# Peptides against a protein of PDB entry 4Z5W: the designs that were tried, part 173

Target 1, 305 residues: chain A of PDB entry 4Z5W
Amino acid sequence: IPDVFLELNKLWYFSAQSNLFNGEMPRSLSNSRSISLLSLRNNTLSGQIYLNCSAMTNLTSLDLASNSFSGSIPSNLPNCLRLKTINFAKIKFIAQIPESFKNFQSLTSLSFSNSSIQNISSALEILQHCQNLKTLVLTLNFQKEELPSVPSLQFKNLKVLIIASCQLRGTVPQWLSNSPSLQLLDLSWNQLSGTIPPWLGSLNSLFYLDLSNNTFIGEIPHSLTSLQSLVSKENAVEEPSPDFPFFKKKNTNAGGLQYNQPSSFPPMIDLSYNSLNGSIWPEFGDLRQLHVLNLKNNNLSGNIP

## One batch from the design tools (peptide; made by RFdiffusion4, then SolubleMPNN)

Design b2_p24_6_s3 (from b2_p24_6, 15 letters changed)
Fold by OpenDDE base, seed 2:
Structure b2_p24_6_s3 (fold): chain B 305 residues (1-305), chain A 24 residues (1-24)
Amino acid sequence: as target 1 above (305 residues)
Amino acid sequence: PIQERIANGELDFSDEDPFFLTTE
């Protein structure tokens, strides 16, 4: 990308997604006072990510996903006082989340999907201080780590949590009960064990639950048949979705189905590929808003009611 | 109750292999 952005003193939005741009990010762009939305997703950009947050006072959204950036996660990003949305998916950092992110009060949506992030305990301990964090995507990181169950972890305003395909060990963490506004939970493709906790049915806004491809045992908790968002069509307050799309994938190499908003996901309960036993509760029939129920490849018995 | 909703096309009782969500 040519270093010509100093002349664009009124540039509010710049999107150059899915091109063949290579080399470093232009310094004139990293110093833009006018830019609010920056997307350079799916290019071959390289070098270290540097943003002059003292200059970039209007920056609200940053998508650098699927680039060849190297080095550390920029520790100065919390100084970008209006920065809400960050997508750093598929950037191979091989790093931990910076301690400076404890101060990232403007942050509402963060993705590090497939970014070689390490130490999930440190990551969650840091990110719980982001009081405005609503969307967190950590898929394809933390390989074979243990999902922390520390009750002191608090994500009070969390609406979307995706930590899929990490081979994580542990149980469904009780600290998620401190997130009463949770709408979407994906913990699929891990090595999570134990029983599915009944308190998940108390998450009245939860319309999408994926616990598939884990090692869960015991019965399906009956409390899932009383999920309020799946019983009645509540007017889900359309909160502003992240400025980055989501993809539903079978594997890391497959093209995904694109979803522009979390609200575009069909209401779903996926408990497939576990070791669950007992019967299917007839009261799943009362979930009038439920579109997909996947219970495939379990140890369930009896008939479909 | 579930069979009726499946028959009416209101519920997909899926036999699909599990997916996961990403942003890439």
Scores: peptide ipSAE 0.546, ipTM 0.946, DockQ to the pose 0.888
Fold by OpenDDE base, seed 1:
Order: sequence, then C-alpha cells, then structure tokens
Structure b2_p24_6_s3 (fold): chain B 305 residues (1-305), chain A 24 residues (1-24)
Amino acid sequence: as target 1 above (305 residues)
Amino acid sequence: PIQERIANGELDFSDEDPFFLTTE
C-alpha cells in the first residue's frame, strides 16, 4: 500500500479488504491520529505489525486478518486506549498472548482464529483480566493442549466464546459457569471428554451451543431443556456485534458461510459426533426458540419423542 | 413433542455434519 495517508488528516475509516496489497503496512496508517476503523483483511501484507498507539488515539477497530504478517503479537496494543475490536485471524504468529493484554481494558472483541497461538492456559489467565471482553475467538490454535479447568478463571462479561478445532483435551471447564451472560459457546472439533455438565443449562442467555465432534459420554443433561433463551422470545439480550465476520466451516480448507453478526446464527444445540447415550428428552420440544437440534452420530437410544 | 415441531417445520432435527466457527 502506498504511504500516501499523511495528507488524510480526517481519515476516519479505511477499508481495503480483499485486495492484492503487499509489503508492509504504511507508516502513515500506523501513525494516523484520525483513523477509527482500519481493515486490511485478506491481503498479502507482510512484516511485523507495528502500531503507534500514542498517535492512533482514535483507533477503535483493527482488522488485519488473512495477511502474511510475521513476528510477535504487538505487546503495545493495550496502549491504544480506544481499541475495542481486533481481528488477527490467519496471521501465523507462533506466539503466546502477551502479558500486557492483562491491561487491555478497552478490548471487547478479539479473534486469533488460526493464528498459531500457543499456551491456552496463559492465554486465558491473561485475557480474564480484560473486563470488557465480550467476544473471544481462539479457533484453530493450541493444538492438542489441555483446556484449563482452573476454577479461578473468570470471564464475567463474556457473551461469545469460540475455541473450536484445537484438538483440546480435558472437560467442559467449570469456570464457564462464571459467565452468566454467555450467548454463544462453540467448543466443537476438540478432544474434550467426560460428561456434559448440567450447569450449562443454567446459562440463561445461551442460544447457540456447539459441543459437536468431541468425546463426550453419558446422558444429555436434562437441564439443557430448560435454557431460558430457547424457551421464551423475551430474552432480547443484545448480542455482541464485533466488527469482524464469522464463518461456519466444515473443514479448514473450505469456504465458510459468512455471518456478519452472532445474532444471524439460528438458535442451535449441536451435540453431534460424540458418544452420548440414553434417550432424547421430550422436553426439547418445549424449547420453542430452538431452530436446530443436532444429535447425529451418538449412542442415543429409544424413539424421537 | 419434538416430532410435532419437526413436522410443522419449527425445528430442524439436523443430520448435517458439524460445523465450527472461525473468523477467517
């Protein structure tokens, strides 16, 4: 991208998505005082990500996803005091979340989907300090690590948690019960084991639950038939709308269906491709807001009620 | 009952292969 942005002292929004831009990010962008929204996703930009947070005082959203950036995650990003949304999907960092992110109080939405992030324990320990964090996407990272179950982990304001396709081991972590505002949970395509915990049915805002393609055993917890968001329409819980799209994928190489907002997802319970046993609870019929129930490829018995 | 909701088109009792969510 040409370094021609110095003269654009009123540049509020710059979007150059899905182009063929190569080289480094222009220094004039990295020092822009006026820019609020910067999206350069789906280009061939390279080098190290550097943002002059002391200059970029208006930066609220940063989308650099699907670029050829290298090096470390910029540890100075918490100094961008208005920065709320970060999309770093498909950037091969091969790094841990920097400790400085404990101070990232402006952060509301973060994606590192497919960014070669390592050490899920450290990542969650750091990110729990982000008090305004509502959307966290960590899909395709932490390969074969153990999902920490440390009860001290607390994401009080979390609404969207996606940690799919990590081959994570462990159980559904009880610390998620401390996230009463959780609306969307995707832990699919892992190696999670044990039983599905009954306390998931206490997440009254949970309208989208994906636990598919794991190693869960036992019965479906009856408490899932009592998910309040799926019983009644009245829970118009304002969904987080991050400035980055979501994609539903069947595999890492396929094009996904694009969803611009989490609210665009149909209310769903997907428990498919597990080792669940017992019967289907008739009371799933009472979940009037539930659109999709996927129980395929389990050890369930009896009739569909 | 689940069957009634399937029959009226209110519930998709899906046989689809599972998706996962990404931002890429």
Scores: peptide ipSAE 0.552, ipTM 0.945, DockQ to the pose 0.890
Fold by OpenDDE base, seed 4:
Structure b2_p24_6_s3 (fold): chain B 305 residues (1-305), chain A 24 residues (1-24)
Amino acid sequence: as target 1 above (305 residues)
Amino acid sequence: PIQERIANGELDFSDEDPFFLTTE
């Protein structure tokens, strides 16, 4: 990418996705006063990520995903006072989330999917201070760590939480009950154990629940048959989606099906590939907005109602 | 009630292998 962006005083949106750009991010781009949306996703950009937040006063969205950046997560990003959306997926940081992110009040959507992030406890302790955080994606990190169950963790405005394919140990954390606006929860492809907690059915906005491929035991909580978002359409609060796409994947190396917005996901309960027992509740039939019910590969008994 | 919804194509009682969500 040429270093000519200082002359582009009208540059509002720059997208150079899925190209063959290599080398460092241009310094003129890192100092752009006009840019609001920056996407350099799926390139071969390298070096340290540096943004001059004092210059980049209009920056609202940053997508640097799937690049060859190295070094630390930029600790100065909270100084980008309008920065709402960050996608740092598939950047091999091998790092913890910076402590400075406690002050990241503009942050609404964050992805570190497959970014070699370490210490989930520290990550969640830091990110709970982001009062405007609505979307958090931490898939393919924290390998074999324990998902913290500390009741003091509070994500009051969280709408989308994805922490899939981390081989996480522990239970479904009770602190998620403090997120009453949660719409999408994906904790699939972990080593989570215990019972599925009944309080999940109290998450009135939860339309997408994926707990598949874990080690859950016991019965399916009957409270899941009372998920209000799946009973009626009236609770679909369309909030502004993050400026980055989502992908459904079966494995780490395959191309995924792209979804531009979380609202485009079919309403789903996936409890497949667990050790759940008992019967299927007939009252799942009352969930008129439910499109997908996956209970495959459990120890369930009886008939389909 | 579930079988009726499946038969009507209103509910996918999926036998698919589980997916997970990413942003990459």
Scores: peptide ipSAE 0.539, ipTM 0.942, DockQ to the pose 0.885
Fold by OpenDDE base, seed 5:
Structure b2_p24_6_s3 (fold): chain B 305 residues (1-305), chain A 24 residues (1-24)
Amino acid sequence: as target 1 above (305 residues)
Amino acid sequence: PIQERIANGELDFSDEDPFFLTTE
């Protein structure tokens, strides 16, 4: 990208996604006072990510996903006082989340999907301090780590949590019960074990639950038949979606189906590819808003009610 | 009640392979 942004004193939005841009991010762009939305997703940009947060006082959204950036996660990003949305998917950091992110009060949406992030315990301990964090995507990181179950973890405003395909060990963490506004939970494609906890059915806003492809045992919690968001058409408060799309994938090598908003996902319970036993609860029929119920490849018995 | 909803096309009792969500 040419370093011509010094003259663009009125540049509010710059989208150069899905191009062939290479080299470093222009210094004039990293110092832009006017830019609010910056998307450079799906390029071949390289070098260290640096943003002059003291200059970039209007920056609200940053999408650098699917680039060849190297080095550390920029620890100064919390100094970008208006920065709400960050997409750093598919940037190979090989790093932990910076401790400075404890101070990232403007942060509402964060993705590190497939970014070689390490230490899930540290990541969650840091990110719980982001009081405005609503969307967190950590898919394809933390390989073979243990999902922390520390009850002190609190994500009070969390709406979307995706930690899929990490080969994570452990159980469904009790600290998720501290997220009463949770709408979407994806913990699929891990090595999570134990029983599915009944308190998941108390998450009244939860319309999308994916626990597929784990090692869960026991019966399906009857409390899942009382998920309020699936019983009644609650006005899905169209909360402002993150400025980055989601992709539904069957595997890491397949193209995903693109979803621009979490609200565009069909209401779903996916418990497939586990070791669940017992019967299918007839009361799943009362979930009038439920569109998809996937129970495939379990040890369930009896008839479909 | 589940069978009825499946028959009416209101519920997909899916035999699909499990998906996961990403941002890439």
Scores: peptide ipSAE 0.542, ipTM 0.943, DockQ to the pose 0.890

Design b2_p24_6_s4 (from b2_p24_6, 14 letters changed)
Fold by OpenDDE base, seed 3:
Structure b2_p24_6_s4 (fold): chain B 305 residues (1-305), chain A 24 residues (1-24)
Amino acid sequence: as target 1 above (305 residues)
Amino acid sequence: PIQEKIANGELNFSTEDPFFLTTE
């Protein structure tokens, strides 16, 4: 990309996604005072990610996903005082989340999907300090780590949590019960074990639950039949969605179905590909807003009610 | 009640392989 952005003193939005841009990010762009939204997604950009946060005072959204960037996660990003949305998906960092992210109070939406992030314990311990964090996507990281169950972890404002396809061990963590605003939970494609905890049914805003392809045992908790968001159409205040799309994928190499907003997901309970036993609760029939119930490939018995 | 909802197309009793969510 040419280093010509110094003259573009009115550049508010720059989208150059899905091109063949190579080389480093232009220094004039990294110093832009006017830019609010920057998307360079799906290019071949390389080198280190550097943003001059002292100059980039209007930066609110950053999408650098699916590029060939290398090196460390930029530890200075919390100094971008208006930066709300970050998509760093498919950037191979091979790194931990910087400790500086404890101070990232402007952060509302973060994705590191498939970014070779390491140490989930440190990542969650750091990111819990982001008081405005509503969307967290950590899919395809932390390979074979243990999902922390530390009850002191608190994501009070979390609405969307996606930590899929990490081969994570452990149980559904009790600290998620401290996230009463949780709307979407995807912990699919892990090695999570134990029983599905009954307190999941107390998450009154939870309309999308994916626990598929794990090693869960025991009965389906009856409390899932009382998920308030699935009983009645609460007017979920459509809070501004993250500026990055989501993709529903079957595997790491396939193109996914694109969803522009978390609210565009069909209300779903997916418990498929586990070792769950017992009966299907008839009271799943009371979930008027439920569009998808997937219980395939379990040890369930009895009749479908 | 679940069978009736499936028959009415109100509930998709999916037989698909599980998906996961990404941002890539």
Scores: peptide ipSAE 0.465, ipTM 0.909, DockQ to the pose 0.884
Fold by OpenDDE base, seed 5:
Structure b2_p24_6_s4 (fold): chain B 305 residues (1-305), chain A 24 residues (1-24)
Amino acid sequence: as target 1 above (305 residues)
Amino acid sequence: PIQEKIANGELNFSTEDPFFLTTE
């Protein structure tokens, strides 16, 4: 990308996604006072990510996903006082979340999907201080770590949590009960064990639950038949979606189906590929808004009601 | 009640393989 952005003093939006841009991010772009939305997703950009947050006072959205950047996560990003959305998916950092992210009060949406992030305990301990954090995507990180179940962890405003395909051990973490606004939970493709906790049915805004491909045992919690968002069509306030798309994937190598907004996901309960037993509750018939119920490959018995 | 919803196309009793969500 040419280093010509000094002359573009009125540039508000720059999208150069899905090109063949290589080399480092232009220094003039890293110092742009005017830019609000920056997307360089799906290029071959390299080097260290550096943003001059003291200059980039209008930066609200940053998408650098699917690039060849290296080094540490920029610890100064919390100094970008208007920065709300960050997509750093598929950047091989091999790093922990910076401690400075405790101060990232502008942050609303964060993705590190497949970014070689390490230490899930530290990551969650840091990110819980982001009081405005609504969307957190940590898929394909933390390989074989244990999902912390520390009850003191608190994500009060969290609406979308995706921590899939990490081979995580542990149980469904009790600290999620402190997230009453949770709408979408994906913990699929892990090594999570124990029972599915009944308190999940108390998450009144939860319309999408994926616990598929784990090692859960016991019965399906009857409380899932009382998920309020699936009983009644609450007007899901269309909260501002993150400025990055989601992809539904069957595996890491498959192309994903793109979803631009979490609200575009069908209301779903996926408990498939576990070791769940007992019967299917007839009261799943009361979930009028439920579009998909996947219970495939469990040890369930009896009749379908 | 579940069978009726399946028959009416109101509920997909999916037999699909599990998927996961990413941003890539």
Scores: peptide ipSAE 0.451, ipTM 0.906, DockQ to the pose 0.899
Fold by OpenDDE base, seed 2:
Structure b2_p24_6_s4 (fold): chain B 305 residues (1-305), chain A 24 residues (1-24)
Amino acid sequence: as target 1 above (305 residues)
Amino acid sequence: PIQEKIANGELNFSTEDPFFLTTE
């Protein structure tokens, strides 16, 4: 990308997605006072990510996903006082989340999907201080780590949590009960064990639950048949979506189906590929808003009601 | 109750392999 952005004093939005741009991010762009939305997703950009947050006073959205950036996660990003959305998916950092992110009060949506992030305990301990955090995507990180169950962890405003394909050990963490506004939970493709906790049915806004491809045992909690968001339409809070798309993938190498908004996901309960036993509750028939129920590859018995 | 909803096309009792969500 040419270093000509000093002349673009009125540049509010710059999108250069899915091009063949190589080399470093232009220094004039990293110092832009006017830019609000910056997307450079799906290029071959390289070098260290550097943003002059003291100059970039209007920056609200940053998408650098699917680039060849190297080095550390920029620890100064919390100094970008208006920065709300960050997509750093598919950037190989091989790093922990910076301690400075405890101060990231403007942050509303964060993705590190497939970014070689390490230490899930430190990551969650840091990110719980982001009081405005609504969307958190940590898929394809933390390989074979233990999902922390520390009850003191608190994500009060969390709406979307995706920590899929990490091979995480542990149980469904009790600290998720401190997130009463949770709408979407994906913990699929892990090594999570134990029973599915009944308190999940108390998450009145939860319309999408994916616990597929884990090692869960026991019966399906009857409380899942009382998920209020799946009984009635009244709680469909259309919140502003993240400025980055989501992809539904079968594997790491497959092309995904693109979803521009979390509200575009069909209301779903996926418990497939576990070791669940017992019967299918007839009261799943009372979930009028449920579009997809997947119970494939379990040890369930009896008839489909 | 579930079979009736499947028959009416109101519920997809999926037999698909599980997906996961990403932003890439």
Scores: peptide ipSAE 0.459, ipTM 0.912, DockQ to the pose 0.885
Fold by OpenDDE base, seed 4:
Structure b2_p24_6_s4 (fold): chain B 305 residues (1-305), chain A 24 residues (1-24)
Amino acid sequence: as target 1 above (305 residues)
Amino acid sequence: PIQEKIANGELNFSTEDPFFLTTE
């Protein structure tokens, strides 16, 4: 990308995604006073990510995903006072979340999917201070770590949480009950154990639940048949639309099906590939908004009601 | 109740392999 952005004092939106851009991010772009939305996703950009947050006063969205950036996560990003959306997926940081992110009050949507992020406990302890955080994606990180169950963790405004394919140990954490606005939960492809907690059925906005490919035991909580978002349409909760797409993947090597908005996901309960036992509750039939129920590869017994 | 919804196309009782969500 040429270093010509100094004269572009009216540049509000710059999308150069899915090109063949290489080298470093232009310094004039990193100092742009006018830019609000910056997307450089799916290029071959390299070097350290640097943004002059004191200059970039209009920056609201940043997508740098699927680039060859190196080094640390930019600790100064919280100084970008209008920055809401960050996509850093598939950037190999090999790092922890910076402590400075405790102050990231503008942050609404964050993805580090497949970014070699380490220390999930520190990451969640930091990110809980982001009071405006609605979407958090941490898939393909924290390999074989323990999902913290610390009851003090609080994500009050969290609507989308995706921490899939981390081989995480532990149980479904009770601190998620402190997120009453949660709409989408994906904890699939982990090593989570114990029972599925009944309080999940109290998440009245939860329309998408993926706990597939874990080591859950016991019965399916009957409270899942009472998920209010799946019973009635009345809670048209304004869904967070992050400025980055989601992808459904069957494995790490498969091409993903792209979804531009979380609202485009069919309402789903996926509990497949666990060790769940007991019967299928007939009252899953009361979930009028449920489109997908996946219970494949469990120890369930009886008939499909 | 579930079988009826499956038959009506209102519910997909999926037997697909599990997927996970990413942003990449």
Scores: peptide ipSAE 0.464, ipTM 0.908, DockQ to the pose 0.882

Design b2_p24_7_s1 (from b2_p24_7, 9 letters changed)
Fold by OpenDDE base, seed 2:
Structure b2_p24_7_s1 (fold): chain B 305 residues (1-305), chain A 24 residues (1-24)
Amino acid sequence: as target 1 above (305 residues)
Amino acid sequence: SPPPQPTPEDSTGGIHTYSDTSSA
């Protein structure tokens, strides 16, 4: 990318995604006073990520996903006082989340999916201090770590939590009950064990639940048949979505489905590929907004309602 | 030749925030 952004003093939006750009990010871009939205995703950019937050006073969105950046996560990002959304997916950091992120009060949406992030306990302890954090995506990190169950963890404003494909051990953490605005939970493709907790059915905004491909045992909590968001449409608060899209792989086709916002996901309960037993509750028929109920590959018995 | 072992990426599911570069 040419180093010409000093001349572009009115540039508000720059998208150069899905190109063949290589080398380092231009220094003039890292010092742009005008830029609000920056997307360089799906390129071959390299070196360390550096942003001059004292200059980049208008920066609100940063998408650098699917690049060849290296080194540590930039610890100065909390100094970008208007920065709300960050997508660092598929950047091989091999790092922990910086302690400075405790001060990241502008942060609303963060993705590190497939970024070789380490120490989930430290990551969650840091990120709980981000009072405006609504979307957190940590898929394909923390390999074989334990999902912390520390009851003091508190994500009051969390709406979207995705921590899939980490081979995480442990149970569904009780601290998620402190997130009453949770709309989407994906903990699929882990080594999570124990029973599915009944308090999940008290999350009145939860319309998408994926606990598939784990080692859960026991019965399906009857409280899942009373999820208010799946009974009635009344609580569909359209909140501002993150500036980055979501992707979900379906089976054998290499093309992941793109979802531009969390509300584009079909209302779903996926408990497939576990060791759940007991019956299918007939009261799942009360979930009039439910599009997908997936209970396959369990130890369920009795009648199909 | 034994069938290629599925890459760790082929055995992973759930939601993420990157597009596979193979579909561009």
Scores: peptide ipSAE 0.465, ipTM 0.826, DockQ to the pose 0.327
Fold by OpenDDE base, seed 1:
Structure b2_p24_7_s1 (fold): chain B 305 residues (1-305), chain A 24 residues (1-24)
Amino acid sequence: as target 1 above (305 residues)
Amino acid sequence: SPPPQPTPEDSTGGIHTYSDTSSA
């Protein structure tokens, strides 16, 4: 990318996604005073990510996903006082989340999907201080770590939590009960154990639950048949979505389906590929907004209602 | 048998939600 952004003093939106750009991010771009939305996703950009947050005072959205950047996560990003959305998916950092992110009060949406992030305990301890954090995507990180269950962890404004495919050990963490605004939870493709906790049914905004491909045991909590968002439409508050799309693979060999907003996900309960026992509750019939109920590959018995 | 869990080397992962580009 040419180093010409100094002259573009009115450039508010720069999208150069899905090109063949290589080399480092131009210094004039890292110092742009005008840019609010920056997307360089799906290129071959390299080097260390550096942003001059003292210059980039209008930066609100940063998408650098699917690039060949290296080095540490930029510890100065919390100094970008208007920065709300960060997509660092598929950047191989091999790093921990910087301690400075405790001060990242502007942050609303963060993705480190498939970014070789380490130490989930430290990551969650840091990110809980981001009071405006609504969307957190940490899929394909923290390999074989333990999902912390520390009751002091609090994500009060969390709407979307995705920590899939980490081979995480532990249980469904009690601290998630402190996230009453949670709409989408994906903890699929881990090694989570124990029972599914009944308090999940108290998350009145939860319309998408994926606990598939774990080692959960016991019965399906009857409280899941009373998930208010799946009983009635009245509570579907359209909140501002993150500026980055989500993807869900339907097949291992197929490209992911793109979901531009969390609200584009079908209302779903997926508990498939566990060791759950007992019956399918007939009261799942009360979930009139439910599009997908997936209970396959469990130890369930009795009649199908 | 449950499908194999994605290995750390599986850049494409299993059937999960992510925010990566759908690079074909």
Scores: peptide ipSAE 0.258, ipTM 0.677, DockQ to the pose 0.305
Fold by OpenDDE base, seed 5:
Structure b2_p24_7_s1 (fold): chain B 305 residues (1-305), chain A 24 residues (1-24)
Amino acid sequence: as target 1 above (305 residues)
Amino acid sequence: SPPPQPTPEDSTGGIHTYSDTSSA
């Protein structure tokens, strides 16, 4: 990418995603005072990520996903006082989340999907200080670590939490009960154990639950039959979605389906591929908004209601 | 351009939710 962005002093939106750009991000781009939205996703850009946050005073969205960047996660990003959305998916950092992210009050949406992030305990301890954090995607990180169950962890405004395919050990963490606005939870494809906690049914905004491909035991909590978002059409005020799409694989060989917004996910309970026992509750019939109930590959018994 | 082919190392053949086109 040429170093000409100083001349483009009115450039508000720069999207150059899905091209063949290589080399480093140009210095003039890292110093742009005008740019609000920057997307360089799906290129072959390399080197260290650096942004001059004192210059980039209009930066609100940053998408650098699917590039060959190296080195550390930029610790100065919290100094970009208007920066809300960050997509760093598939950047192989081999790093921990910087301690400076405790000060990242503008942050609303963060993805490190498949970014070789390490130390989930430190990551969650840091990110809980981001008071405006609504969307957190950490899929394909923290390989074989333990999901911390520290009750003091608090994500008050969290709406979307995706920590899939990490081979995480532990249980469904109690600190998630401190996230009453949670709409979408995906903890699928881990090694989580224990019972599914009944307090999940108290998450009144939870319309999408994926706990599939774990080692959960015991009965399905009856409280899941009373999930308010699935009983009634609450006019879920479409809150501003993250500036990055979500993807859900349906099979190993197909491209993931793209979901541009969390609201584009079907209302779903997926508990498949566990060791759950007991009956299917007849009261699942009260979930009038439910589109997908997936209970396959468990030890369930009795009558199908 | 088609999303870059998943590298063989993305061998977690799992159905998961992610935020990147190239995880396909």
Scores: peptide ipSAE 0.216, ipTM 0.680, DockQ to the pose 0.126
Fold by OpenDDE base, seed 4:
Structure b2_p24_7_s1 (fold): chain B 305 residues (1-305), chain A 24 residues (1-24)
Amino acid sequence: as target 1 above (305 residues)
Amino acid sequence: SPPPQPTPEDSTGGIHTYSDTSSA
């Protein structure tokens, strides 16, 4: 990418995604006062990620995903006072989330999907201080770590939490009950154990629940038949989605299904590939908005309602 | 009943939600 962005003093949006750009991010771009949305995703950009947050006062969205960047997560990003959305998916940092992110009050959407992030306890302890954080994607990190169950963790405004495919140990953490606005929860493809907690059914906005491919035991909590978002449409507030899309991969050889917004996910309860027992509650028939109920590969018994 | 054994598909990076096409 040429170092010409000083001349582009009116450039508000720069999208150069899915090209063949290599080398480092040009210094003039890292100092742009005009840019609000920057997407360089799916290139071969390299070097350290550096943004001059004192200059980049209009930066609201940053997508650097799927590049060959190296080094640490830029600790100065919280100084970008308008920065809301960050997509750092598939950047191999091999790092912890910086402590400075405790001060990241502008942050609304963060993805570190497949970014070799370490220490989930520290990550969640830091990110809980981001009062405006609504979307958090941490899939394919934290290999074999324990999902912290510390009740003091609080994500008050969290709407989307995706921590899939981390081989995480532990239980469904009680601190998620402090996220009453949660709409989408994906903890699939972990090593989570224990029972599915009844308080999940109190998350009135939860329309997508994926707990598949874990080691959950016990009965399906009856409270899941009372998920208000799946009973009625009345509470479907279309909130601003993150500037990055979501993808769900079904098979290794298939491209991921793209979901441009959380609302594009089908209303779903997926509890498949666990060790759940007992019956299927007939009251699942009350979930008139439910598109997908997947209970495959459990120890369930009785009649299908 | 024995716990459901992971299918061979489960070993190859099953159904996960992520934020980039290339992170699959």
Scores: peptide ipSAE 0.276, ipTM 0.689, DockQ to the pose 0.315

